# Peptides against a protein of PDB entry 3QIS, part 191

Target 1, 334 residues: chain A of PDB entry 3QIS
Amino acid sequence: PSLELSRREFVFENVKFRQLQKEKFQISNNGQVPCHFSFIPKLNDSQYCKPWLRAEPFEGYLEPNETVDISLDVYVSKDSVTILNSGEDKIEDILVLHLDRGKDYFLTISGNYLPSCFGTSLEALCRMKRPIREVPVTKLIDLEEDSFLEKEKSLLQMVPLDEGASERPLQVPKEIWLLVDHLFKYACHQEDLFQTPGMQEELQQIIDCLDTSIPETIPGSNHSVAEALLIFLEALPEPVICYELYQRCLDSAYDPRICRQVISQLPRCHRNVFRYLMAFLRELLKFSEYNSVNANMIATLFTSLLLRPPPNLMARQTPSDRQRAIQFLLGFLL

## One batch from the design tools (peptide; made by RFdiffusion4, then SolubleMPNN)

Design b2_p20_3_s1 (from b2_p20_3, 7 letters changed)
Fold by OpenDDE base, seed 5:
Structure b2_p20_3_s1 (fold): chain B 334 residues (1-334), chain A 20 residues (1-20)
Amino acid sequence: as target 1 above (334 residues)
Amino acid sequence: SAEEEERRKEVLKEAFEFED
């Protein structure tokens, strides 16, 4: 069997978080026999492509002189955004299109990624006084390394930050402050807040706005700004409540005094973000007559975002663990 | 409003007063 491919080189320019890009090509059976095609893993890979790439269809049959369109879809989710922001991964891959009893055809994928404040650590964002797109990639790497070292020192209860050499970090990321301050000003009376989804076009505008500017006002509806806050919290590489404290939060869930002591042990930026979010959400609950928001709904929604199980425990999370996690957050909302 | 701006300052104080 043999194939003719219309294209073998693909370039995805200016790839962004949550923005789908598609490139299409044709494969034609120029042989005299039916052929089965499939994308196959390279020798050292478990998957035929990187997590941000997909081929559709990834396998199929072609009769003699049959032609099929294949779509190469590039989509950066929460699962790939952090490694692309750091430059640990890149918009580069090689796909192997295999023919049963035939040849391998190599496809080259290339491009560039544009960094996002979504999927960046709270520690790194507290050091960023400017939008992430104004920060040189070399400086992003240095800020992430320094942020990791400070998180580790904070968890180890080691020496307070040497006040001397680096600019004082922000108390909370400017991106969180902008989102929450907008919701506080304009969304306290918004009916069905956090219950109605935002618009996808408005969400992309909000992400691009936060990545490129410090706006006076966030664009889009209150629902889109509310969903952008949820997406931001979900995309964090380390949750607002660090994975190291997850079990202690569950164990303390029915003791409000111990819950407050556990939160006091968070890294400074995580603790500040947690307190700021809880203060905002308690204020939002005072307007429940207008916004239809209640403590149980908010605790249930934010538990999956703020108090995530560590990856090694995620598959073992019991209904009791979920109820304890909800109860832990309820102790800060009531 | 002036009341919304004062309430905003109170929410911000309550969030950070535990660090002074």
Scores: peptide ipSAE 0.023, ipTM 0.633, DockQ to the pose 0.673
Fold by OpenDDE base, seed 1:
Structure b2_p20_3_s1 (fold): chain B 334 residues (1-334), chain A 20 residues (1-20)
Amino acid sequence: as target 1 above (334 residues)
Amino acid sequence: SAEEEERRKEVLKEAFEFED
């Protein structure tokens, strides 16, 4: 068996969060026998590609002189965005196209990633007074390392060193402030807010806008801005309620005093973001006659975003844990 | 409106009232 490949080198320029890129190539059976092809893992890998890459089809049969188009799809989800933002991972991979009883064909994937405020830590974003695309990639690593150390100090209730007035972190990320301030100004009377999906094109414009600028007005519909806030919260490497406090939130869910004490133990930026979001959501609920938003809907929606189980808890949240998590947030919305 | 800007300041104040 033998294959001919139209291309073996693929370059994905300017890869962005949630922006699908596609490159196509052809494989042809130039042999005299039918062949089966498949993408196979490298010797040390569990998967044939990195999480942000996909081949379609990833396997198939070819008759003699048959040709098939294969799409290489690059898509950076919430699961890959953080490691790409930090430069821990890169838009580089090698695919092994295996021919059954034949040869291996190597495909080289390369490219560049453009950092996003989506998938960046709250701590790092509070230190970023400028759009993330203005920050050198080398400084993103330093900001994440420093942010981890600041988080640990804050959790330990160590008094922040009096850093000079010029270096003081923002109380909340400018990106969250921009999203929430827009929704507060323009979306409180928006019918079906957080119930109607945004437009994908508008979501991409909002992401690009927040990554590259400090806009006076966020582009897109109120639905797209609302969904962008949800995407932002979902993409956080650590949720607004830190993983260390997850169990304490569940345990305190029916005691409003203990709930407030647990929130007071969050790192400053996480605490500020939580309080800011709860204040916004309480205000949004005052307009329920116009926006059709209710506390149970909001609590259910935001619980999955703000109060995530730690990654090491491979077990799905029990129905009881989910109810406690919702009840915890309801105590801040009512 | 001026009232919406005042409400924004109140929402922000409620969010940060525990830092004073």
Scores: peptide ipSAE 0.022, ipTM 0.626, DockQ to the pose 0.677
Fold by OpenDDE base, seed 3:
Structure b2_p20_3_s1 (fold): chain B 334 residues (1-334), chain A 20 residues (1-20)
Amino acid sequence: as target 1 above (334 residues)
Amino acid sequence: SAEEEERRKEVLKEAFEFED
């Protein structure tokens, strides 16, 4: 069997978080026999491609002189955004198109990723006084490493000894402040807030706005700004309530005093974001007659974002654990 | 408005009052 490929090199320029890009190529059976094609993993890989890449179709049959279009889809989700923001991963891959009883055909994927404040740690964002797109990529790595070390020092209650001339970090990320301050000003009376989905185009504009500027006003509807806050919280590499405290939150869920003590042990930026969000959500609940928002709905929604189970426990989360997590958050909303 | 800015300062103050 033999294939002819219309293209073997693909360049995805300016890849962004949640922005789908597509490149297409044709494969043709220029042989005399039917053939089966499939994308196959390399010898040491579990998957035929990186998590941000997909081929459609990834396998199929071709009769002699038959041609099929294959789409290469690049999409950076919450699962790939953090490693791309840090530069740990890149928009580079090699696909192996295998022909049964035939040859392997190599496809080269390349491109560039544009960093996002979405999927960046709270600690790193507290050090960023400018939009992330103004920060050199080389400094993003240093900021994530320094952020990890400061998180550990904060959890250990170790005072940083070096009063070095490092600018004081922000108390909360400017991106969270901008989103919440917008919702606080303009969305308290918004009917069905956090219940109506945003517009995908507006969500992309909000993400691009926060990545590139410090706006006076966030573009889009209140629903899109509200959903952008949810997406931001979901995309955090470490949830607002750090994984180390997850079990203690569940164990304390029915003791409001212990719940507050657990929150006091969060790293400073995480604690500040948590308190700021709870203050906003309590304010939003005062307008329940206008926005149709209630404490149970908000607690259920935000619990999955703020109090995520650690990766090792995700597969074992019981309905009781979920109810305790909701009860923990309710103790800050009521 | 000035009232919204004052309310924003109160909500922010309530969020941070436990640090003193």
Scores: peptide ipSAE 0.022, ipTM 0.637, DockQ to the pose 0.699
Fold by OpenDDE base, seed 2:
Parts: C-alpha cells; structure tokens; sequence
Structure b2_p20_3_s1 (fold): chain B 334 residues (1-334), chain A 20 residues (1-20)
C-alpha cells in the first residue's frame, strides 16, 4: 500500500485558550490495493497526539485512487491551558500516520501559544498588575514559582519575611474584580443570569480583553460575562477552595462556625477571592425577583467550581459528598 | 448611579471587613 499526502507541515499561529483552529490536508491512495490508515502513538506515548490536538478522521479505509480530507483541530481546553501558560508544554507535535502493512508518514505540527489569565493561578494573578500579554513569559514562570512558595508559606503560617520594597500583591486578581464588578453594575436585574449560556464570539472577546487590557467596561452580554466568570473559575489550576481543605469543608458542612474557620485557613488571595465572590452572590440573591436566581441554584453551580474534589478523589465523589459540598457553600449565601 | 457606586464600595468593604 502507498499514500500521497497534500501537506506534511502544519503551523498554528497565535493559538489561544478556547479558540478552535483547523488545518486540512488530503491523503490519496496512489497504490493498486485498498489500504487502512490510522494515526498511531509514537514510541513511549499513550496517545497519537497531545491533548490540545485532534485528527478527524483519525482512521479509515481508502480504495485505489480514493482521496479523503483530514482535519487537524487545535483546541486549548481547561485541561491544557495551565501547562501552555507556563511554557511546560508548547504548540509542537509529530503525528504518525500509519498504513497497515505499509509505511509510516510523519506530520510536523508547530506554532505559538498566547498566554491567558484563564488557567493562571490566583497567586500569580495577584502579583500581575498589568495584563498577562504585557508580561514576559520568563517573568510568568518566575511569578508562578514565587506564588507557589508564597502559598506554602501562608499555609505553614510562616511569618512573611519583611518583604523589602517589593510591590504588595493585589487583594484579588484584577480579572476577577473586573468580571464581578461588571456583573454587579449591569447584571443584578438580568433574568436567568448564570442559567443562559453566553455567545462563543463574545466569550472570546472577553478573554482577549482581560488578557490584553484593563477595560472600563467588559464587552458582551451579561450572560457572556457571567459565563466568562464560570470559565475563569473552572480553568483555575487550584480551585478557590484549595484541594487540601476539600475534605474539611465536607466534614464541617453543617456547622457554620467550623466552615468559617476552614475558610480562614485559605491562602490570603484564595480567601479574599472566596469572600469577594460570596459577597457578590449574596448581593445578587437580593434581586431574585428580577434575575430568577436562588441560593440552591447558585450553591449547586458554584460548588462544582469553587470546591472541586482533588484529582485522586474525582472518580469517587458520592451524591452525599456533593450534597455536603453544596451545604457548605449555602452557609455563606444565606 | 452614585447609589450603585456606593453599594459597590459596601460589597467590597463587606468582603474584606473580616481582615481587620
């Protein structure tokens, strides 16, 4: 069997969080026999491609002189955004197109990723007084490392060393402040807030706006700004309630005093974001007659974002654990 | 409005009042 490929090199320029890019190529059976093709893992890989890449179709049959179009789809989800923001991963891959009883054909994938405030830690964002696209990538790495060390010191109750003339971190990330302040100004009377999805084009404009500027007004509908807040919280590498406190939140769910003590043990930036979000959500609930939002809906929605089970426990979350997690959050909304 | 701006400052204060 033999194949002819229309292209073997693909460049994905300016890859962004949640922005789908597609490149297409053709494969043709230039042999005299039917052939089966498939994308196969390289030696030592479990998958034929990185998590942000997909081929469609990834396998198939070709008759002699038949041609098929293959789409290479690049999409950075919440699962890949953090490692791309840090530069731990890059928009580079090699695909192996295998022909049954034939040859391997290599495809080169390359490109560049544009960092996002989405998928960046709360600690790093509190240190970023400028939009993330104005911050050199080398400085982003240093900010993540320093932020991790500061989180650990905060959890260990180590007295902050007299930080010399280093600029104090923000109390909350400017991106969260911008989203929440916008929703507070314009969305308190919005019917079905957090229940109606935003527009994908508006979500991309909001992400790009937060990554590149400090706007006076966020673009898009109230629904798109609300969904952007949910996406932001979902994309956090560490949830607003740190994984270390997850079980303690469940155990305290019916004791409001213990719940407040658990929250007081969060790192400063996480605690501030939690309190700020709870203050906003309590204010939003005062407008329930206009926005159709109730405490149970809000608690159910935000619990999955703010109080995520640790990765090792995700597959074992019981309905009882979920109900306790909701009850924990309800104690801050009521 | 001026009332909405004052209420925004109150929500921000309430969020941080427990840090003193």
Amino acid sequence: as target 1 above (334 residues)
Amino acid sequence: SAEEEERRKEVLKEAFEFED
Scores: peptide ipSAE 0.024, ipTM 0.636, DockQ to the pose 0.703

Design b2_p20_3_s2 (from b2_p20_3, 6 letters changed)
Fold by OpenDDE base, seed 5:
Structure b2_p20_3_s2 (fold): chain B 334 residues (1-334), chain A 20 residues (1-20)
Amino acid sequence: as target 1 above (334 residues)
Amino acid sequence: EKEFEERKEKVLKEAFEAKD
């Protein structure tokens, strides 16, 4: 069996969080026999491609003189955004197109990623006084390393770092402040807030706006701004309630005094973001007659975002654990 | 709520499918 490929080198320029890019190529059976093709893992890989890449179709049959179009889709989800923001991963891969009883064909994927405030840690964002696209990549790495060390010291109850040498961190990320301040000013009377999806084009404009500027006003509908807040919270590498406190939140869920003590043990930025969000959501609940928002809906929606089970416990989450997590948040909304 | 996450996954999946 033999194939002809129209292209073998693919470049994805300016890849962004949640922005699909597609590159197409053709494969043709220039042999005299039917052939089966498939993308296969390299010797040390479990998958044929990185998590941000997909081939469609990834396998198939070709009759003699048949031609098929293959799409290479690049999409950075919440699962790949953090490692691309840090430069731990890059828009580079090698695909192996295997022909059954034939040869391998190598495809080269390359490109560049543009960093996002989405998928960046709360600690790093509190150190960023400017939009993330104005921060040199080398300085992003240093900010993430310093943020990790500050989180560990906070969890270990070590003495606050000497206030003397670095610019004081923000109390909350500017991106969270902008999203919540917009919703507080303009969305408290918005019917079906957090229940109606935003527009995909508006979501991309909001992400690009927060990555590149400090706007006076966020573009898009109140629904798009509300969904952008949910996407931001979902994309955090460490949830607003740190994984280390997850079980303690469940164990305290029916004691509002212990719940407040658990929250007091969060790292400063996480604790400030949590308190700021809870203050906003309690204010939003006063307008339930206009916005159709209730405490149970908000608690269940924000539980999956703010109080995530650690990755090692995800497969073991019981209905009781989910109810305790919801009850924990309800104690801050009521 | 499951329906909103399922709609969100569906909209993301449809955004992958609808740009053909």
Scores: peptide ipSAE 0.014, ipTM 0.455, DockQ to the pose 0.017
Fold by OpenDDE base, seed 4:
Structure b2_p20_3_s2 (fold): chain B 334 residues (1-334), chain A 20 residues (1-20)
Amino acid sequence: as target 1 above (334 residues)
Amino acid sequence: EKEFEERKEKVLKEAFEAKD
């Protein structure tokens, strides 16, 4: 069996969070026998491609002289955004197109990723006074490493951050402030806020806006801005309530005093974001007659975003754990 | 920039003072 490939080198320029890119190529059976093709893992890989890449179709049959179009789809989800933002991963891969009883065909995937404030840590974002696209990638790496070290120092109750010549970190990420300030100003009377989905095009505009600028106004509908806030919170590598406090939040869920004590133990940026979000959500609830938003809906929605189980416990989360997590947030909304 | 930070600081201050 033999294949002819129309292209073997693919370049995905300016890959962004949640922006689908597609490159297509053709494979043709130039042999005399039917052939089965498949994308196969390399010797040390479990998957035929990186998580941000997909081939469609990834396998199939070709009759002699048959041609099929294959789409290479690049999509950076919340699951890949953090490692791409840090430069730990890159828009580079090698695909192995295997032909049954034939040879392997290698496809080279390359490109560049444009960093996003989505999927960046709260700690790093609090140090970013400029849009993330203005920050050199090398400095993003340093900021993430420094963020880890500062978080660790904060958890260890070690020496106060030397008030030295380093610019004071923001109290909350500018991106969170922009999203919440917009919603506070313009969306409190918005019917079905957080219940109506945003537009995908508007979401992309909002993401690009936050990544590239400090706008006076966020573009898009209130629904799109609201969904962008949810996406931002979901994409955080560590949730607003740090994984380390997850169990304590559940254990304290019915004691408002202990709940407040648990929140006081969050890293400064996380604590500030949490308090800011809760202040906004309480304000939003005053307009429930207009926006149809209630505390149970908000608590349910934001619990999955703010109070995520540690990855090792995700598969074990009980309905009781979810209810406790909701109750924990309710104690800050009521 | 300054006006943004001033607005931010004000909103944050108001959001935090409402809890004590």
Scores: peptide ipSAE 0.023, ipTM 0.621, DockQ to the pose 0.230
Fold by OpenDDE base, seed 2:
Structure b2_p20_3_s2 (fold): chain B 334 residues (1-334), chain A 20 residues (1-20)
Amino acid sequence: as target 1 above (334 residues)
Amino acid sequence: EKEFEERKEKVLKEAFEAKD
């Protein structure tokens, strides 16, 4: 079997969080026999591509002189955004197009990723007084490392050394402040808030706006701004309630006093974000007659975002655990 | 909630399909 490929090198410029890019190419059977093609893993890989890449179709049959179009799709989800923001991963891959009883054809994928405030830690964002696109990548790495050490010191109740004339971190990330302040000002009377999806184009504009500027107003509908807040919270590498406190939240779910004590043990930025979100959501609930939002709906929605099970427990989450997690948040909304 | 997630998945799916 033999193939001809129209292209073997692909460049994905300016890859962004949640922005799909596609590159198409053709494969043609220039042999005299039918062939089966498939994308196969490299020797040390479990998958034929990185998590942010896919081929469609990834396998198929070609008759002699038949041609098929293959799409290479690049999409950075919440699962890849953090490692791309840190530069731990890059927009680079090699695909192996294999022919059954034939040759391997190598495809080179390259490009560049543009960092996002989405998928960046709360600690790092509290240290970023400028939009993330104005921050050098080297400084982003340093900010993540320093933020990790600050989180650990906070959890260990180590007195912050008198950090000298170092710029004090923000109380909450400016991105969260901008989203919540916008929703507070403009969305309290919005019918079906957090129940209606935003527009994908508006979501991309909101992400780009937060990554590149400090706007006076966020673009898009109230639904798009509300969904952008949900996406932001979902994309956090560490949830607003740190994984270390997850079980304690479940165990305390029916004791409001213990729940408040658990929250008091969060790192400063996480605790501030939690309190800020709870204050906003309690205010939103005062307008339930206008926005059709109730405490149970909000608690259920935000529980999955704020109080995520640790990755090792995710597959074991029971309906009882979910109900306890919801009850934990209800104690801050009522 | 479930309906909202189903709508989100639908919108995301449609956004993937509309670029084909």
Scores: peptide ipSAE 0.014, ipTM 0.486, DockQ to the pose 0.017
Fold by OpenDDE base, seed 3:
Structure b2_p20_3_s2 (fold): chain B 334 residues (1-334), chain A 20 residues (1-20)
Amino acid sequence: as target 1 above (334 residues)
Amino acid sequence: EKEFEERKEKVLKEAFEAKD
């Protein structure tokens, strides 16, 4: 069996978070026998491609002189955004198109990723006074490493001794500030806020706006700005309530005094973001007659974003743990 | 209310005063 491929090299330029790109190619059975094709893992890989890539179809049959179009889809989700922002991963892959009883055909995937403030740590974003697209990629790595070290120092209550002329970090990321300030100013009276989905085109404009500028006003509807805040919180590599405090939040869920003590132990940026969000959400709840937002809805929605179980406990989260997590947040909304 | 606005003003001041 043999195949002819219309293309073997694919370049995905300017790949962005949540923006689907597609490249298509044709395969043709130029042999005299039916062929089964499949994309197969390389010798050391569990999957035939990286998490941000997909082939459709990934397998099939071709009769002699039959042709099929294959789509290569590049999509950076919350699961790939952090490793691409740091440069730990890149828009590069090699696909192996296997022909049963035939040859392997190699496809080269390449391109460039444009970093996003979505999927970047709160610590790194507090050091970024400029839009992330203005920050050299080499500095993004240094900012993530420094952010990890400062998080540890903050948890240990160690004051950094090196008063070296490192610009003071922001109290909260400018991106969170912009989103929440917009919602506070313009969305408190918005009917069905956080209940109506945003527009996908507006969400992309909001992401691009926050990645490239410091706007006076965020573009799009109040629903799109609200959903952009949810997407931002969901994409955080470390949730607003750090994983190390997760169990203590559950254990304290019915003691408002202990809950406040647990929050006081968060890293400075995480603690500031948490308090800022809770202050906004309490203000939003005052307008419940206009926006149809209630404390139980908000607590349920934001619990999944702010108080995520650690990756090792994700598969073991009980309904009781979820209810305790919701109760923990309710103690800050009421 | 006042505590939210005071924190907002403080975050804004710290973000803008660090330009000098």
Scores: peptide ipSAE 0.022, ipTM 0.617, DockQ to the pose 0.078

